# Peptides against a protein of PDB entry 3ZOQ, part 153

Target 1, 223 residues: chain A of PDB entry 3ZOQ
Amino acid sequence: QLLQDSWWNQLKEEFEKPYYQELREMLKREYAEQTIYPDSRDIFNALHYTSYDDVKVVILGQDPYHGPGQAQGLSFSVKPGVKQPPSLKNIFLELQQDIGCSIPNHGSLVSWAKQGVLLLNTVLTVRRGQANSHKGKGWERLTDRIIDVLSERERPVIFILWGRHAQMKKERIDTSKHFIIESTHPSPFSARNGFFGSRPFSRANAYLEKMGEAPIDWCIKDL

## One batch from the design tools (peptide; made by RFdiffusion4, then SolubleMPNN)

Design b2_p24_6_s3 (from b2_p24_6, 11 letters changed)
Fold by OpenDDE base, seed 5:
Structure b2_p24_6_s3 (fold): chain B 223 residues (1-223), chain A 24 residues (1-24)
Amino acid sequence: as target 1 above (223 residues)
Amino acid sequence: SEEDEARLKEEEEFAAKLEAEAAA
């Protein structure tokens, strides 16, 4: 599945590098021998829904959900009909408290992606039932490059960095051009320590408005 | 993962609530 031209132009050199070829070979074996999530056609959904030029906001996740039917290639997002994971529930709670959105009856964040919210995991695949099973296999190098090329972009980007893992990427972001919104992770283990009340959605929109850009409609309609 | 840990905690808390309700 070919990436959109905008991302291809930014990432084509990565796809020719040995690490990525090794990653691809690993993935071929994994998808053949194991149950891997998301579906192979959905691995790059974040890049498919949000072109390089259309990125307004980045939300970083770690790796995909490892349960059946959950992952759809977007960080924190789950397919319609899938029970909302705890972190996602907390995201919607903060969304409601921040800007008054109703809690949606599904967990799909595709509407955000279509508006320029890049929902990027640092690792883009996972083996069923085995969190972080594809950590250190090459995805991090590619996704670091994605962050780098966005950081190099002249048009500002807003990076929402929830938790320590995402915040470790801050060193790759040119804060002279781009905006960072940081808090604790939406996980029930950390949400009360700073995520709740952090108001990332209104803050992101405030930055967009200052840039003369259209704000994100963060409210998600029921299906 | 943070999600796995969160789920485990939620399940444990839920189980504890059920036990408390059953003991009442």
Scores: peptide ipSAE 0.026, ipTM 0.549, DockQ to the pose 0.101
Fold by OpenDDE base, seed 1:
Structure b2_p24_6_s3 (fold): chain B 223 residues (1-223), chain A 24 residues (1-24)
Amino acid sequence: as target 1 above (223 residues)
Amino acid sequence: SEEDEARLKEEEEFAAKLEAEAAA
């Protein structure tokens, strides 16, 4: 899949490696034999909406939603017209409490992505109804490289790490240069243990302002 | 992890509900 020049320059060497070729061949079989999400054209939407140079904030997810019409290649985001998943609902509740945004009538986070919020899953595909079905197939190596090249970037990045899975990536981030916002996961099972009240949106904007960058408009308009 | 299992269960339950609603 064709990436923007800024990402291509950072990742071109990965696409030539055997692991990625094996991943690609696996994906060809999976998309032919199974229902795979997201659509093959949407796999790299996070990189399409947010160039390497435009990344201000990273929000890490695990893998795509595995229900029909949900995944759009952005972590936690769902296509318009799709019911908001529980974790996303909690994200919007925290957004409302943190900075006063209204809860949108849809679950698309594309407006964040267009402002420099990289909505990256560590695994970029999933089989219908089978969460983590593409875990350990090569995506993690590529997405680790994405984190690495962002960590190596001179211009600082803010990493929002919700839950243990995302927090395991902290070891790859140069904390002398980049900022990390950590809390429990927005899942109903963990949100009350630290996600609610963590105020990741205002904290992210506070860091951006300190860097002399424009803050993110986190408020999402109704469609 | 417990958080991963919890998230997986939520996503599975949500997907199942969506499929049930679409079949209905």
Scores: peptide ipSAE 0.024, ipTM 0.581, DockQ to the pose 0.681
Fold by OpenDDE base, seed 3:
Structure b2_p24_6_s3 (fold): chain B 223 residues (1-223), chain A 24 residues (1-24)
Amino acid sequence: as target 1 above (223 residues)
Amino acid sequence: SEEDEARLKEEEEFAAKLEAEAAA
């Protein structure tokens, strides 16, 4: 798919590399032979909604939801009409406690993406019902490069790293320029161990304000 | 990691629930 010019300039060299060509060939087979999520047109939605230059905040996920109709190419986000996954419910609970937002009647985080929140999974595709089925196939190398080029950017970025998987990427982030907000994962299995009360939304906005940038409107309107 | 496992379990459980609800 055609990326925004700002991302294309940062990633064009990756798309010519053997690993990415192999990944693309693998994906062609997978989409032809298996049910793969998200829709092939939605794989790069995170980059489509949030240009390289417009990134203010990064929220890292692992891989897409593997249930029907869920994944829309944005980490933690689900398509309208889809029941909110437990982790997403906890995200909204923390959002409510942090800055007073109402719980939306849907799980789409597109409004965040449009404001400069890069909702990036480290792996961008998955087989139906098979979490991490596309792990180690080449996506991680591309998404590592995405993190790298953001880290190299002069304009600061705020990285929200929920859980150990996301936190493993901290070594790629220049903390002399960029801000990191870390907590446990919003999953019901870990949220009470540090995610709740971490106030990532107000903290992110505090950094943005310190940088002289407009804060994110984290509150999501009902559809 | 523990968080990854927790996430995976949650997502699998959710997917199963969604499928069950759709089938009902």
Scores: peptide ipSAE 0.028, ipTM 0.592, DockQ to the pose 0.564; fails the geometry check
Fold by OpenDDE base, seed 4:
Structure b2_p24_6_s3 (fold): chain B 223 residues (1-223), chain A 24 residues (1-24)
Amino acid sequence: as target 1 above (223 residues)
Amino acid sequence: SEEDEARLKEEEEFAAKLEAEAAA
């Protein structure tokens, strides 16, 4: 899938930089020699589904799911037919408690992405069974730039930052212009320490309404 | 896989095309 023109205009300079060229060469080798997730055509799905100008909300993840068929190129999202990971289950539990949505029978967050929710991982690829295996290989520099260009955008963005890893990006966000929703991570290990009851979905919509924008329909229909 | 490598190459070629189109 092709990058949308709006993102290309923001990121074209990054793609020409040596670090990204090295990253691409690394990825070519990795995909040739190893099982890498997501599928190579799905790496930039977050940018494909949500144009630069259409971004309303950003939800940051760390890196893709490293199990077969899971990663969809969207943070926290899994392909239809894939069992919902624990963190995603907790996201849906909070969604239900926050705004009354039913828990969907699948884990695809594509409907959010299509509405302007940028589901961005800081690292966009992973080796099968090896979490964070592509950490420090160049993705973070690109995704930092994605955050930067969004922070520089005149039209405000809502950043949902679950857990410490995502919250470390707060320093890159102009909080005079953009809104931040922070809580603990939806992981079973941290969700009870602040994620549950944080009501990120209603809070995000409240900010959108204040900006005169259409709220996100966070409720996900069954497939 | 070879297919994944090919797709990565196609993506690079497409990125180059988009850059060329954006510059035109």
Scores: peptide ipSAE 0.009, ipTM 0.406, DockQ to the pose 0.019

Design b2_p24_6_s4 (from b2_p24_6, 12 letters changed)
Fold by OpenDDE base, seed 5:
Structure b2_p24_6_s4 (fold): chain B 223 residues (1-223), chain A 24 residues (1-24)
Amino acid sequence: as target 1 above (223 residues)
Amino acid sequence: SAEDEARRAEEEAFAAELEAEAAA
């Protein structure tokens, strides 16, 4: 059993399907022959930190950071001691403007994950220095299923969809039950066109409060 | 915690499976 019980109960059938078997074989080759990120132990960290039942918010990313020591299996997040990537810096700028949080001295979003923020990339691995190198290899089918089983959950989920790639997943989300927060991507190329001022953090907490759930403490403490 | 230990065990098992072919 690769995942904790709550996710395994939802996803176990996927791991038996041919596409995942092929993906797994690909990953075996890739990790053997290339430098792949994140570490093989960290691939499913998003699901490890946030159980199926504990998901309150989903933030979708594309694929992991492809530089040394960056990716930790959580979308947009980087390991402590790693320089904050431009998109993450913009996320923290919006966080500061939205709800007044200080910009943390690190880029780890683990504290969000532990509170029920599923930090999911649609593709969970990448070759060093080669963005999107594992696109179309099977991860998207698994992560689509993750979105599907969350959409099927009775307890509402908030999906934060930054940019067109994430927003393409909207068709898989039952908007009669779940809430969607959309804006342009936090990338420097798009952040000024709608991400800044979108206030996703306060909006997410407002939905949580309406549902009678505890809000997320989005403020990240310094290490 | 027990949950953390279980997670680590699962991650190690998965890692071992991915790394096994590299060691071969």
Scores: peptide ipSAE 0.266, ipTM 0.774, DockQ to the pose 0.025
Fold by OpenDDE base, seed 3:
Structure b2_p24_6_s4 (fold): chain B 223 residues (1-223), chain A 24 residues (1-24)
Amino acid sequence: as target 1 above (223 residues)
Amino acid sequence: SAEDEARRAEEEAFAAELEAEAAA
């Protein structure tokens, strides 16, 4: 099985469906003929670092970074040693203003993932230099199912939905059970229109505490 | 754990399948 037990129990049926088989065949061609990100081993990293049962917070992204060495299978996250993309810089700025964390010297959000922050892109692969190149190829159906099974979970989840694309998934979330934190996207084009000052990190922790769960340590240590 | 090892093996198999056509 490709996924750890908790996710596999929720998603195994998807991997047998025609759409995923077609997606897989597409991926085989793409990885053969193009430079595709992330590394094939990293495609499901979000699910590897954060089990279904351990999900406390979900942060939705669109698709992976399409530059060399950037994507590591986690939304908004970049591998250590990679320059922080503008959106990520803004995330860290908001983090600093929200809860006082220092700006880390790297862009890896793995520490969040290990604490139960599912850093999920809706599309899990991309061609080098071609944003959204794998949009509409089947990933969205799988990731919609991920959202669905989380929505169906009895234990509440906090969904952080930055920007319109992520917010379109709100219709799939049972808001009677789960919490949603919405703002504009951290992109430089939108951050000043609502992302800055939205305080998603403290708000998420406030919900966690209300639920009797341990808060996320959002502060990222330098490497 | 055995489960982790099995998962890692499957991940490598998956990766190998995606990369196999690139090598061919």
Scores: peptide ipSAE 0.277, ipTM 0.783, DockQ to the pose 0.024; fails the geometry check
Fold by OpenDDE base, seed 4:
Structure b2_p24_6_s4 (fold): chain B 223 residues (1-223), chain A 24 residues (1-24)
Amino acid sequence: as target 1 above (223 residues)
Amino acid sequence: SAEDEARRAEEEAFAAELEAEAAA
């Protein structure tokens, strides 16, 4: 099985469906003919770092960074040693203003993932230099199912939805059980229109505390 | 754990399958 037990129990039937088989065949061709990110071993990293049962918070991204060495299989996250992308820089600026965390010297969000922050892109692969190149190829159906099974979970989840693309998934979330934090996207094109000052980190922790759960330590240590 | 090792093996198998056509 490709996934940790808790995820596999929720998603195993998807891997048997025709759409996923077609997606898999597409990926085989793409990885053979193109430079695809992330590395094939990192595609499901979001699910590897954060089990179904451990999910406390979900942060939705669109698709992976399409530059060399950037994509880590986690939304908004980049591998250590990689220059922080503009959106990620803005995320850290908001983090500093929200809860006082220092700006880390790297862009890896693995420490969040290990605490139960599912850093999920809706599309899990991309061609080098071609944003959204794997849009509409089958990933969205799988990641929609991920959102669905989380929405169906009895234990509440906090969904952080930055920008319109992520917010379109709100209709799949049972807001009678789960909490939504919405703002504009952290992109330089939109951050000043509502992302800055939205305080998603303290708000997420406030919900966790209300649920009787341990808050996330959002502060990231330097490497 | 043994389960983690089995999963990692499957991940490598998956990766190998994605890379197989590049080797052909």
Scores: peptide ipSAE 0.277, ipTM 0.781, DockQ to the pose 0.023; fails the geometry check
Fold by OpenDDE base, seed 1:
Structure b2_p24_6_s4 (fold): chain B 223 residues (1-223), chain A 24 residues (1-24)
Amino acid sequence: as target 1 above (223 residues)
Amino acid sequence: SAEDEARRAEEEAFAAELEAEAAA
């Protein structure tokens, strides 16, 4: 099995469906003929770092960074040693203003993932230099199912939905059980229109505390 | 853990499958 047990129990049926088989065949061709990100070993990293049962917070991205060495299978996250992309820089700026964290010298969000922050892109692969090149190829159906099974979970989840693309998934979330934090996207094109000052980190922790859960340590240490 | 190792082996197999068509 490709996934940790808790996720596999939720998602195993998807891997047998025709759409996923078609996606898999597409991926075989793409990885053979193109430079695809992330590394094939890292495609499901979001699910590897954060089990189904351990999810406290979900942060949705669209698709992986399409530059060399950037994507590590976690939304908004980049491998250590990689320059922080503009959106990630803005995330850290908001983090600093929200709860006083220092700006880390790297862009890896693995420490969040290990604490129960599911860093999920809706599309899990991309061609080098071609944003959204794998849109509509089957990933969205799988990641919709991920959102669905989390929505069906009895233990509440906090969904952080930055921008319209992520917010379109709100229809799949049972807001009677789960909490939604919405703002504009951290992109430089939209961050000043509502992302800055939205305080998603303190708000998420406030919900966790209300639920009797341990808050996330959002502060990222330098490497 | 043994479970993690087994999963990593499956990931490697998956990766190899995706990369195999490039080599063939």
Scores: peptide ipSAE 0.283, ipTM 0.784, DockQ to the pose 0.024

Design b2_p24_7_s1 (from b2_p24_7, 16 letters changed)
Fold by OpenDDE base, seed 2:
Order: structure tokens, then C-alpha cells, then sequence
Structure b2_p24_7_s1 (fold): chain B 223 residues (1-223), chain A 24 residues (1-24)
């Protein structure tokens, strides 16, 4: 996939490395032999919707949803018409409690992405019905580099790290320049242990305002 | 460190179970 110039300039060296070449060859086989999500054209949607320079906020996920028609290349996001997964429902519940947004009738977070919210999974592909099936295949190295180049950016970024998996990336973030919002994961298994009431959306906007940047309109309109 | 890794694995397992349950 062709990336925007801003991301290409940051990541071009990664694409030439053996690990990524191996990943690419693996993916070619996987997409040919298996049902892989998201669609191959949607793998880098997070980078397509949000350029390197336009990133204001990063929300890290693990890997794509592995059900039919769900994944759209954005962490936590599902295509319109897809039932909202439990974690996403909890995200919207927190959004409502935090800043008063209505619960949308769909689960697409594209509107966030278009405003500078990088909805990045650490692993960008998955086999149908097999969570984490592409873990340890090279995506993590690329996505770590994405975090690294954002951390190296002079213009501050807000990293929202839900759950321990995302929080493991904290060591890669220069906290002298960037802001981190941490809580438990929005999963029903952990949301009541800190995610609810964490107010990540208002906190993110508060940081943006402090930086002199436009806040994110987190409220999602119905389709 | 081992405890953290175990807790992380448990969290991942729970998250995966949630996702699988939703998709089933």
C-alpha cells in the first residue's frame, strides 16, 4: 500500500528491512490461502486517514477484529452496520459520561481518524476467527517504529494507553514531550477497574488546548 | 516481571474471549 508522503518519509526504511519483507511475503500467502482481515487495501487505514504530521492523539489496540465485515484498519473501530463490540460499547459509554456525547448507532471511528486520532493496532492483520494469529510476525516491529517516530516528533502527541498491552509501549514514548493517558482496558473484564471514569476524551482535549491545538470532536454522528 | 507477564497474558486471554464470544 502506498502511504502518504509524511508517513513514507518516516517508515520507508522499515519497508526495506528483511523483517518487513518477510512479513509481506507471509501476508501474501495468508491473503491467498486464508480469509484475512481487514481487506488488504484497508491494512494501513490508520495511516491513510491520519498523516504523520496530523497525528494529535494515538489510541493503541492489539489486533483487528476477526469476524466478517468488522475490521476496517482502525483500532476498536468497526464498519457501519456492524454490531458494536463490547469494548467499543464501553468506549462510547465512557465518552457519554466524560463529555456528554450520544451513543452512535454505528461503530465507525473514522471521524476521529480524520481529525488526527491515529487508531493504531500493534498488529495490523488477523485470520478469520483466530485472534492474535498474526502476532509475532513482524507487525509489532513496524508499529513500534510508528510509535518511535511519533515519539521523536517535536510536536507533542497524546497517547491513550488502555490496558497493559498498550501500556507496554510507554517505554517507547518520550514523556518529556508527549502526554500519556492510561487506564484499564475498556473490555467488560477490566472497564470497571479504572476505564470508566478515566475521562480520556476530555483529558486529551485539555492537553490539545494547552498545546494551542484544536480539540477533537469526539462525538460521533449517527449514519 | 513474571507476575506482570502472567497478568498481561490473562488480560489478553480475557479480551480475546470477549471478542470471540461477541463474534460467535
Amino acid sequence: as target 1 above (223 residues)
Amino acid sequence: MEEFERELEEEEALENQELEAHLA
Scores: peptide ipSAE 0.029, ipTM 0.686, DockQ to the pose 0.798
Fold by OpenDDE base, seed 5:
Structure b2_p24_7_s1 (fold): chain B 223 residues (1-223), chain A 24 residues (1-24)
Amino acid sequence: as target 1 above (223 residues)
Amino acid sequence: MEEFERELEEEEALENQELEAHLA
């Protein structure tokens, strides 16, 4: 699958590097021999829905959901018809408390992506039933570069960093240009320790308005 | 494995179990 021109211009050098070629060959074997998520056509959905130039907000996840039909190449997002995972439910609860949005009847965050919210996992594939099974295989190097090229962009970006894993990427972000919203992870194990009440959605929009940009319509319509 | 990663893995495992039960 060809990336959009804007991302290709930023990442083309990475795709020529040995680590990515090795990753690609590994993935070919994995998809042939194992059940891998998301569908191979959906791996780069975050980049497909949100061009490099259109990125307004970044939400970092770890790796895709590893259950059947869940992952759609967007962090925290699940395909329509899939039960909302606990973390996603908590995201919607905070959304409701923050800006008054109704809880949607599905878990697809595509509407955010189309508005410039880059829903990026640090690892973009996973084996069925095996969380983090593709950790350390090369994805992190590519996704680090994605963060780097966004950090290098003159036009400011808002990074929403939920939990320790995402917050480890803060060192790659030029905070003199970009804005960071941090809290605990939306997981039931950590949400009560700071995620709830963190109001990331209104805060993100406040930064966008300060920059003279259109805010994100975070409210998700029912399907 | 960091505690955070373990918690996420456990959450995802539970989610998958629920999903599989619903699809079965």
Scores: peptide ipSAE 0.022, ipTM 0.612, DockQ to the pose 0.172
Fold by OpenDDE base, seed 1:
Structure b2_p24_7_s1 (fold): chain B 223 residues (1-223), chain A 24 residues (1-24)
Amino acid sequence: as target 1 above (223 residues)
Amino acid sequence: MEEFERELEEEEALENQELEAHLA
């Protein structure tokens, strides 16, 4: 896929590396032989919606939803018309309690992405019905590089790290420049252990305001 | 370190179960 110039400048060398070529060949086979999510055109949606220079906030996910029509190429996000997964519902519950937003009638987080929220999964594809089926195939190296180049950016970024998987990436983030918001995962299995009440949205906006930047409008309108 | 890795694996497993349950 073609990336925006800002991301291409940061990542072009990765695409020439053997690991990515192997990943690409694997993906060609997978998409030909299996049902893979998201649609191949949507794999890099996070980078399409949010340029390198426009990133204000990063929210890390694991891998895409593996059900039909769910994955949108954005972490935690589902296409309009798709039932909200439990973790996403909890995200919206926290959003409501944090800053008073109503629960949207859909699960698309595109409005966040368009405002500079990079909704990045560490693995960008998955087989239907098989969570983490593309783990360890090369995506993690690319997405680590995405985190690295953001960490190297002079303009500060806010990283929201829900759960242990995302928090493992903290070592790659220069905390002298960038802000970290950590809590337990929004999953029903962990949300009550710290996610609820963590107020990541107001905290992110507080950092943005301190930086002299426009806050994110986290409230999502119904479609 | 081993405890952390185990906890991480458990978290991933729980998240996967959540997603599977949602799709069932």
Scores: peptide ipSAE 0.030, ipTM 0.700, DockQ to the pose 0.850
Fold by OpenDDE base, seed 3:
Structure b2_p24_7_s1 (fold): chain B 223 residues (1-223), chain A 24 residues (1-24)
Amino acid sequence: as target 1 above (223 residues)
Amino acid sequence: MEEFERELEEEEALENQELEAHLA
């Protein structure tokens, strides 16, 4: 896929490395032989919607939804018309309680991405019905580099780290420059243990205001 | 596999099963 110039400048060296070439060859076979999500044109949607320079907030996910029509290349987000997954429903419940937003009639987070919220999964593809099927195949090395180049950026970033998997990336983030918001995961298994009431949206905007930046409009309009 | 990851997989699997049933 073609990346924006700002991301290309940061990542071009990765695409020439053997690990990424091997990943690409693996993906070619996977997409040819079975159903892989998201659509191959949507793999890098997080980078397409949010340029390197425009990143204000990062929300880390694990890997894409593995059901039909769900994944759109953005962490936690689903295409319009798709039933909202349980974790996403809880995200919207916290959003409502935190800053008063209405629950949208769809699950697309594209409006966040367009405002500078990088919705990044650590693994960017998955086999249908097989969660984590592409774990350890090379994506993590690329997405670690994405975190690294953001950490190295002079302009501060806010990292929202829900759950243990995302929080493992904290060691890669320069906390002298960047801000971290941590809580339990929005999953029904963990949301009641700290995600609800964590108010990540208002806290993120508070940091943006301290930096003299425009806050995110987290409220999502119905379609 | 970490327990946290297992729980997430179970959640996603359940949701996807429901979605597939709806689409069938």
Scores: peptide ipSAE 0.024, ipTM 0.624, DockQ to the pose 0.214

